Peptides against a protein of PDB entry 5A53. Designs and how they scored, part 55

Target 1, 230 residues: chain A of PDB entry 5A53
Amino acid sequence: LVENVKQALFIPGQSCNKNLHDIMVDLSALKKPDMKRFNRKNDIHPFEDMSPLEFFSEKNDCSLMVLMTSSKKRKNNMTFIRTFGYKIYDMIELMVADNFKLLSDFKKLTFTVGLKPMFTFQGAAFDTHPVYKQIKSLFLDFFRGESTDLQDVAGLQHVISMTIQGDFQDGEPLPNVLFRVYKLKSYKSDQGGKRLPRIELVEIGPRLDFKIGRIHTPSPDMVTEAHKKP

## One batch from the design tools (peptide)

Design b1_p25_2_s2 (made by RFdiffusion4, then SolubleMPNN; from b1_p25_2, 17 letters changed)
Fold by OpenDDE base, seed 5:
Structure b1_p25_2_s2 (fold): chain B 230 residues (1-230), chain A 25 residues (1-25)
Amino acid sequence: as target 1 above (230 residues)
Amino acid sequence: DEKRKKEIEKTQSSEARVEEEAAKL
């Protein structure tokens, strides 16, 4: 089953600001060439009415969407949406903290478009807690790219690191998720005639700390349908 | 068969921002 690469649609909401626009551009660059972006602001409130997003999913053939909104209560909010059969599967609000860094804040590096990132997840809750499981699933699904059998180590260019910021107990606010992007840089070390390939991780951006907001979980029926292998 | 768009080496930049700013002019 060649899972077709999931297409992403980036949507500026009515309250989209310059910072969110800049974040949208830089995050969407990691999804090229499998990305579309709207240039116009759209008045969409996905936790009140999901029907406009289902319409956009169908009309743009995009099973991934990101809505960019900002308010005093939900500053720099990226609502990540997944659809199945152009119906809303799940949604999560991820608010970007003010300490964010753009690609322009890092050393300019060349990269090949369309290479699949490797993911690393730090924090046991990514495998145990339902919210962090959804985040893990979402980001893997969002950046999975083409299922190439040979993840040739030779083709590994990017590492996306996701870290839960500290421990938490039941009933406490969920810690932020630290999103980091690295490029693998191979150096030929000239140490002592043995050219040992040294691989270094260089941060390339964007750097995003995500505060978790509202969540929509799929119905049991949609979970069953989405996991049916054709 | 979505033709694998040829691997294009690009510089990490806000290229899409420049393209959007140019399309608004």
Scores: peptide ipSAE 0.023, ipTM 0.519, DockQ to the pose 0.023
Fold by OpenDDE base, seed 1:
Structure b1_p25_2_s2 (fold): chain B 230 residues (1-230), chain A 25 residues (1-25)
Amino acid sequence: as target 1 above (230 residues)
Amino acid sequence: DEKRKKEIEKTQSSEARVEEEAAKL
């Protein structure tokens, strides 16, 4: 089975800053080797004109894109874009809160590149609410692609945890999504003469709290086309 | 705006190939 792993393109916007660059480096490291990054700033405004992103999707053969922008209204904004047939499928703005932590803020743990993360989702809204369903779909698509091999469980190195920050009612502002990355560390514990494998989760970063911004949802026709297995 | 279109086209052409900056982990 040729794993058709979706390629990601990370794009610094014109307003990209050092913090966003550092976040981009750390988040994109989890997508290696299936990641490209632009070094130059690009003046892209996805919610005004999507054509530049469609061009980049096609020219770089990337169905996943992340645009890094920052403004007073949308500080530390990561716009996640998916394409289908190099056309925009969906978009979501996820603004990183100022309390973020980089990989350098944690104990350096070596990890093997190319291992797929296990995901955990905390919050019922990931299965019921349209925006959180899109976020769940996006992150699963971004880091796993379509193929889950049983080998992914045997090679389980890291867990990505996504938590909705509290309960909310209809008409209330959508709670942040807490993004956390953990490495599984196996210990041989000798407890009472039985060597039980202890698995500990060690946070490795990055630590990102995402504030939800603007969304673009796919047309019903694009949903139908994207679900057509070739 | 035509100026924005030309700037986008120039940027798109220049960034069409990514130099893989091997982020040293």
Scores: peptide ipSAE 0.033, ipTM 0.631, DockQ to the pose 0.030
Fold by OpenDDE base, seed 4:
Structure b1_p25_2_s2 (fold): chain B 230 residues (1-230), chain A 25 residues (1-25)
Amino acid sequence: as target 1 above (230 residues)
Amino acid sequence: DEKRKKEIEKTQSSEARVEEEAAKL
């Protein structure tokens, strides 16, 4: 089953700042060619009114959206939105910590556009905790592209690593999610006449530490409809 | 390949219109 590649729309909110814009550019570069970006700021408050996002989803044929906003309470906030049938399925606020690194902070490596990342998830909560399950689902959905049963290992250029920053108990603030991007670099090592292919992971950016904010979870009915294969 | 390129070009042109429609809402 070739699932259509989900298109992403990046939306600068009214409070979008230079840092968020730069983060948006770099993160969206990983979603190319299946990404659109607005250049104008849009006054959208998704937890107050979702209608503008549903409108954008429909008009752009984008089932993935990222709203870039920043306030004193929610600095460098990336609201990730998924739609189903152009209706809001889920939303999550992921606030980028100030320690972020842009692609420009790393050694410029040639990147082939349109290759699917491999994902790695570190932390049991990605499989057990509802919020981290949503994050896992979201990022997989965001970057998987066409689900081909054959992960063409030959096409593996980069790895996205997502790590939960430490352990937590019930009622504690949810630890940040550490987003890291690595390129697979093959080296021919001439060690001792046997050319062993050495694969090294080189961080390429962006480097983002996500603080979890507000969430919107789908209704049970929407979950059922979204999992109905046509 | 060419269809995908044309879809990308159409999508870039449509972005500008959708931003204008959004500013009217």
Scores: peptide ipSAE 0.038, ipTM 0.592, DockQ to the pose 0.027
Fold by OpenDDE base, seed 3:
Structure b1_p25_2_s2 (fold): chain B 230 residues (1-230), chain A 25 residues (1-25)
Amino acid sequence: as target 1 above (230 residues)
Amino acid sequence: DEKRKKEIEKTQSSEARVEEEAAKL
């Protein structure tokens, strides 16, 4: 069963600024060809009224959405939304720290569009803590292309690394998630007459440090329906 | 409800423009 590739919609909110626009462009480029972007600003407040996002999901046939907003309280905020049957499944606010890097800050490399990234997750909480489990699930779901079988290793071009920034205890603020993107570069190393294949990871951007904001979790009923195989 | 649907429809009709920016990565 080839799972249909989930389409993403990027939406500038009313408070979207140049930095968020540039971040949106660069992050959405990693989702090509399975991505749509809006150019106009939308007055959407997803934690107050979800109905505009459900409508956008249905009309654009997008089960993934990213709303770009910025305020004094929630600077450089990317709200990631998933839908099931065009209804809100879950939401998470991820605020980009001011130390972000764009694709233009790195050496331009050529990429094949549509290749599935490999993911790496650093931090035990990605497998134990409910918020970090949701983040892991979201990013895997967001950037999963077509389920290609075992031929994936020959087509491996990108690695997305997600790291929890330090340890935390119960009741402490949740550490940031460090988002990094690498390209696999193959070199022929000539060491002592033996050409050994050397693979290096080259950072390509964007570089994003995500501060965790508000979360909407699915109802138990929606979880059950979303896990029902057709 | 119908006014909200019409405002949302007006927003969508104007924004369903997929920018095919050929970001040459």
Scores: peptide ipSAE 0.039, ipTM 0.653, DockQ to the pose 0.033; fails the geometry check

Design b1_p25_2_s3 (made by RFdiffusion4, then SolubleMPNN; from b1_p25_2, 15 letters changed)
Fold by OpenDDE base, seed 5:
Structure b1_p25_2_s3 (fold): chain B 230 residues (1-230), chain A 25 residues (1-25)
Amino acid sequence: as target 1 above (230 residues)
Amino acid sequence: DKKREEKKKKEQSSEARVEEEAAKL
């Protein structure tokens, strides 16, 4: 079953600022060609009323959405939304820390559009803790391109690394998730007449540290329907 | 090239209508 490539819609909220716009442009570049973005600000409050997002999901045929908002309480907030049958499945707020880096802050490297990134996850909580399991699922789902059966190692250009920033106990604030993007660069090493292929990871951006905010979890019924393979 | 630009213009025009319908709700 070739899962249809999920389309993403990027939505500037009413409180969207220049920094969030720049982050939106850079993050959406990794989702090309399977990305749409709005140019106008939209007054959307997804934790109060989800109906505008369901409308946008249906009208744009997008099962992934990212709402860009900023307030004193929730600075540089990216709300990631997934839909199933154009109904809200889940939502998570990920606030970008002020130490972010854009693609322009890194050495310009050409990359092929539409290649599937490899993911790496650092932190046991990505497999055990419900919130980090949702984040792992979301990012894998968001950046899954066409499932080519052949992970052509020859086609691997990008690595997305996600790291939980430190250990935590029950009842403590959840550590940030460090989002990093690398390009695989092949070098021919001329050591002693044998050209050994060296592969180096070069950071290309964006660099984002995500603070976890509010979460909406799917109903048990929607989980059951979303896991029913036709 | 022209067909790709027309498709992009139609996509942008469709996006603009969806934004305008949402601003009326």
Scores: peptide ipSAE 0.028, ipTM 0.550, DockQ to the pose 0.024
Fold by OpenDDE base, seed 1:
Structure b1_p25_2_s3 (fold): chain B 230 residues (1-230), chain A 25 residues (1-25)
Amino acid sequence: as target 1 above (230 residues)
Amino acid sequence: DKKREEKKKKEQSSEARVEEEAAKL
């Protein structure tokens, strides 16, 4: 099966700053080689006019897009966009909190490019609440695509952990999603004369706490069309 | 019409600004 790995396009918006650029570089490194980045700012307002994103999706053959913008109301905002047939499927604003850490803040670990991460999701709302279901779906689609190969276990190098920050009730503000990236490090431990393989998780970054912003959900018709295509 | 054409030209010029080297590393 030729894995039709979804290509991602990272777009600096007009309000993109150095911090957002650095976050974009580090997050996009996890999507290599299936990633493109624009080097110049683009004036795009996806919740006002989606047509520029549909155009970029088609012309760059990218079904995943990330728009990097910042304002007083939406600081360090990463708008994640998915397209289907080069039409907007869904969008979500994820604002990076100021406590973020870059890859440079962690011990440099060598890693193989192109290995699919394992995901872990912490919080029942990832399976029950519509917004967190969309986030789960988005991140799985972004980094794994549709095919999980059994080879993923033998090549397991990275774990992406996504945690809902605390409990919430109906009508309360949605808790942040804590994004963490770990490398699996194998050690030979001599415990009691048996060399047991010890696996440790080492955080490698980036470390991102996502505040949830605006959401665009697909039409029922587009959901039906997206599930019909192999 | 002119604003739409100028938008399209600006969008097209943005497509050519992909950092291809970022995908090769």
Scores: peptide ipSAE 0.032, ipTM 0.655, DockQ to the pose 0.032
Fold by OpenDDE base, seed 2:
Formats: C-alpha cells, structure tokens, sequence
Structure b1_p25_2_s3 (fold): chain B 230 residues (1-230), chain A 25 residues (1-25)
C-alpha cells in the first residue's frame, strides 16, 4: 500500500512575526519532504472566511495547512487546518507560549529526512475529551499520514511527546499541550565486551507549549465521508 | 466583484509559488 503521505502547507499570516517564522521553520523541518512554505504574508482569517484556505489546499495539493498569526489576543498562534477533498475538515488554534525553544537551542543532531516519528500522548483526555482527541488525531495525521501498523522500529529516529499540562475539570480552561521532540540515540557501550545497545532519548526541539484557542469541528457528513475507506 | 475575486485569485496564485527556502540546517 503506497501511503498517501499528507502534504503540509505553512502559511505566514499578515501578522506573522519573527518568532512564528522561526517556529514554522523548525516545525516544518520535521515534516520534510512533505512540506511547502509560503514566504509571503497572506491576509487570511480562517474563522471568518475559509475559502482562501480551501483554494490553497487545492492549488498546492496540501491536505494539511498551518497558518501563522499573532495578535494581542492570540499571540504566536498556529492555526492547524485539515482538508478533505480540498474542503475544510477541521481547524484548531494552538498558541505557542513565550517559553518556546528552537532547534538552535538544542545540541545539533543530524537526522534523516522522511522518517516518521513515534508519538506518545500523556493524559487520559487525549482519548476521551473531544478537543484533545482532535489534537491527537491532527498531530498523528500531520506527521504519520496513514498509520502503518508496522512501526519499523529500525526506522525510529524521532519521538514526539504530547502531554496535557495537568488535570482539569469540566468548565475549566483547557490545559496546555506540551509538545516535545526527542531523537533516539543508540550508544554502543564498549564497557566490558557486552555491546548492549543503549537507547537514549535526546531532546532536539522545537519545544512548544500550546495554548488551545478556537476550534472548528467537521460536519457529521464530512466525518462520514473522511472515514469511508475507498 | 469579479475583478476583486480575480485579483485575489491572482494574488493567491502568485503566492502559491513555493520558494523552497532550503531550511539550512
């Protein structure tokens, strides 16, 4: 089965700043080669008019989009968009907290382009709460495309960890999602003739704490169509 | 209206030029 790897388009909004640009570059590096970026700022307001995004989805053959915007109300906002048949399926605003770290803040480690990350999700709400279920689904779609059951463990280079920052009750503000990226580093320990493969997780960045913003959920009809196996 | 849509489509189409900025890692 040729996995239809979902292509991502990164779009600087009109209010895109240097920090968002740097975050965009670093996050998109993990999506290579299946990524496109615009260099120009686009005046797109996806919660007001989705039509420009549908146009970009179709014209760039990208079922994933990330719009980079920043305002006083929504600082460092990454709007993640998925399309189905070049129509908006869902959207979520994820605002990057100011404590972010770039790849340059970590020890430079070489990585192979095109290797799929392993995901880990910490927090029961990723399986139960609609918003966190959408986030889980989005990030899995974004970086893996189709879930091949065969995680070729030999091809595992990256681990993406997503953690819900604490417990919450109904009606409380949704906790941030802590996004962390690790590289699997194999060490040949030469100590004592037993070459036990030691695997260590080394954080490589980016480090992003996502505050949840506005959400657009798919229509029931689009959910049904998107889950129809061809 | 049509001219504004065409201008928006032309702007959007001109921005669809993926300059592969090779992110120099």
Amino acid sequence: as target 1 above (230 residues)
Amino acid sequence: DKKREEKKKKEQSSEARVEEEAAKL
Scores: peptide ipSAE 0.032, ipTM 0.630, DockQ to the pose 0.031
Fold by OpenDDE base, seed 3:
Structure b1_p25_2_s3 (fold): chain B 230 residues (1-230), chain A 25 residues (1-25)
Amino acid sequence: as target 1 above (230 residues)
Amino acid sequence: DKKREEKKKKEQSSEARVEEEAAKL
């Protein structure tokens, strides 16, 4: 079975700062080995001209991209991009709140590279609201790809938790998405001569609270083509 | 116009280098 694992490209924008660079390094570590990073800043404005991103998608054979930018209006902005046939499928701006934590803020735990994370989603809107459905789809594509083989349970080391921060009504600003990463730690507890396997979730980072920004949705034609199995 | 855009894309792509650390398993 050829695993069709989607490759990711991390791109520092012209306005990329140290905090965004550190976040990029930590988030991209969860995508290894299926990740590339640029070390140079690139002047890209994806909501004005998408053509540089389409070019990078094709040249690097990456169907996933993350552009790191920061401004007064869009501080610590991660633009997540998906391509289909090296054309822009969708885009979403996710701005990291200032309360973020890096991997260095947690107890360093060893993990095996290349193991697929389990996802948990908290909030009904992940299944009903179009923006949160896109976020759910994006993060599943980004870290798991298309193949959910049962073999993923035997190698389960990571849990990614995504939570909508509170309830909202129609016409209200969309709540933040709380991104958390946990490692499964197996303990042998000896309780009363019965060794029960205990599994604990240990937070390992990064810890990111995403504010939702601008969105580009795919055309109906691109949705139809992307769902055609080859 | 199209040739100037292709030149600009090639220049941007020559400036963008992939970090080798991402490929080292």
Scores: peptide ipSAE 0.031, ipTM 0.659, DockQ to the pose 0.032

Design b1_p25_2_s4 (made by RFdiffusion4, then SolubleMPNN; from b1_p25_2, 14 letters changed)
Fold by OpenDDE base, seed 3:
Structure b1_p25_2_s4 (fold): chain B 230 residues (1-230), chain A 25 residues (1-25)
Amino acid sequence: as target 1 above (230 residues)
Amino acid sequence: DKKREEKKKKEESREARVEEEAASL
């Protein structure tokens, strides 16, 4: 099986600031080696004109993109974009709350580059609600690609946890998604002559609370084409 | 309008090439 690993492109928008740049660097480090970053600011407004993103998808051979923008209405906004055949499939705005933490705020741990993370999802809406289903699909696609066979537990280094921040009713604002990254640390605990392997989850960052913004959903035709396995 | 769109496409094409070369190094 040739694993078609999806490449990600990180794009600083015209309004990209230092905080968004630092978040971009830290989040993109989890996607290495399958990641490119732009160094220049680009004047892109994806909900007004998608053509620049389709152009960048084709020219960089990237089916995943993240646009970094900030405004008074949409502070610390990460627009996640997926393409199919270099055309926009879907988009979602995820605004990072001011309580974010960078990798530098945690104990530096060495890790192997290129190991796929395990995901955990907390909240029933990840399986039932259209927006949270899209978020689940996006993050699985972004970090794992299409088909991971059962990763041998021996190769498991990272856990990404995504939690819906509380319950909500119909017509209420959608709760934030809490993004957390952990490293699995094995300890040999010598308790009473039986070496029980103890596994601990150590948070490594980044820590991001995502407020949900605007969404672009794929057309029924694009869904049908994207699910046609070649 | 057409001249502004051609200028935008040329600028976008130049930026994409420069960053592809910088990522391949």
Scores: peptide ipSAE 0.037, ipTM 0.657, DockQ to the pose 0.028
Fold by OpenDDE base, seed 1:
Structure b1_p25_2_s4 (fold): chain B 230 residues (1-230), chain A 25 residues (1-25)
Amino acid sequence: as target 1 above (230 residues)
Amino acid sequence: DKKREEKKKKEESREARVEEEAASL
């Protein structure tokens, strides 16, 4: 089975700044080789007109897009877009908090490009709440594509952790999602003359705290079409 | 119409450069 790995397109919006560019570079490095980036800013407002994104999806053969914008109301905003048949399936705004860390803020670790990350999700709402279900689905779709069960253990180099920051009740503001990336580092521990393989998680970045913004959900018809396995 | 066509041409010309840059990485 040729893995139909979903291609991602990273788009700097008109309001894209250096911080968003650096975040885009670091996050997109985790999607290599299945990533394209635009170097030029684009005037795109996805919640007003989706047609430019559908055009980019079709022309670049990318079913995943990330639009980088910043405003007073939506600072460091990453709009994640999925398409199906080059039509908008869903969208979510994830605003990066100012406490972000880049790959340069961590110890440089060499890693193999193209290895699929393991995901961990912390918070019951990832399985119950519609918004967090969409976030879980999006990030799994973005970095794993179709699950190949057999490669998961032998190729496990990276762990992406996503944590809901605290508890919340109905009608309260949705807590941030804490995005963390770890490399598995194997050590030979000489504990008691037995060389036990010790595995440690080392944070490699980027470190992103996502504030949830606007959401576009697919129509029931689009959900049905997107889940029709060929 | 003309503004939409000019936007399309400008987008297409940019897409080709991104493909070359992506193929060189």
Scores: peptide ipSAE 0.036, ipTM 0.675, DockQ to the pose 0.031
Fold by OpenDDE base, seed 4:
Structure b1_p25_2_s4 (fold): chain B 230 residues (1-230), chain A 25 residues (1-25)
Amino acid sequence: as target 1 above (230 residues)
Amino acid sequence: DKKREEKKKKEESREARVEEEAASL
């Protein structure tokens, strides 16, 4: 089975700065080899006009896009876009909090390119609340692509952890999503002549706390079309 | 160092080609 791995395009917006660029580089490194980046800034406002993103989706054969923008109202904003048939399916603004860490802030570990991450989701709202369901769906789609069969535990290198930061009630501001990336390290512990396999999780970055912004949800018709298995 | 610069140059050249393809279509 040739896995149809979704390609991602990273787009610097007109307001993209050095910090957003560094975040873009580090996050996109987790999507290699299935990633493209633009070097030029593009004046795109996806909640005003989506047509430039549909154009880029088609021309680059990318069903995933990330637009990097920053303003006073939406600082360090990563707009995640999915397309279906090169038309906008959904969009979500995820603003990176100032406490972010880059790959350079962690111990450099060698990694194999193209290994799929394991995901962990912490918070009941990932399965109940529509916004957090969209975030869960988006990140699974972004980094895993289509579900391959039993990922051989022997091939498991990375864990992506997504945590909802605290509880919330209806009508309250949505808590941040804590994005963390770990590498699995196997150690042979020699305790008492028995080599016990010890597995440790080592954070490798990036570390991102996402504040939720604006959302575009697909029409019921697009949902029906996107769920039609060919 | 040289392998990192060659990888960076190959990545920049790939990024430039993606922009050139996006601008020429």
Scores: peptide ipSAE 0.034, ipTM 0.549, DockQ to the pose 0.020
Fold by OpenDDE base, seed 2:
Structure b1_p25_2_s4 (fold): chain B 230 residues (1-230), chain A 25 residues (1-25)
Amino acid sequence: as target 1 above (230 residues)
Amino acid sequence: DKKREEKKKKEESREARVEEEAASL
């Protein structure tokens, strides 16, 4: 089975700033080689008109898109879009908090391009709450494509950790999602002739705290169609 | 309306091409 690796398109919106650009560069580096980036600012308002995104999806053969916008109300906003048949499947606004860290803020570690990250999800709501289920699904789709059950542990280089920041009740504002990226570093421990492989997790960035914004959910028909195995 | 939409599509298509070339470098 040739895994149809989903291609991602990163789109600077009209209000894209330097911080969002830097975040875009760093986050998209984890999606290489399956990533395109636009250099020009595009005047796209996906919650007003989705048609430009559907056009970009089709023309770039990208089923994943990330629109980078910033406003007073929605600072450092990354709108994640998925398409199915080049039609909008779902959208979610994830606003990056000002405490973000770039790859440059961490020790430069060499990594192999094209290795799929392992994900860890912390918080029961990732399996129960519709919004966090969508986030989980989105990030899994974004970085893994089709999940082959055979996670080649030998090819495991990165761990992406996603944590819901605290507990919440119904009607409360949804807690942020803490996005963290770690590299698996194997050390040969030279302790006493036994080469015990020691694995350490080293944070490599980016470090992003996502505030949840607006969401577009797919129609039930599109959900059914997208889950039809050929 | 059709001419504006066609112009918008042509502009979006041109941006997509120019940026695809720039992303392939």
Scores: peptide ipSAE 0.042, ipTM 0.680, DockQ to the pose 0.030

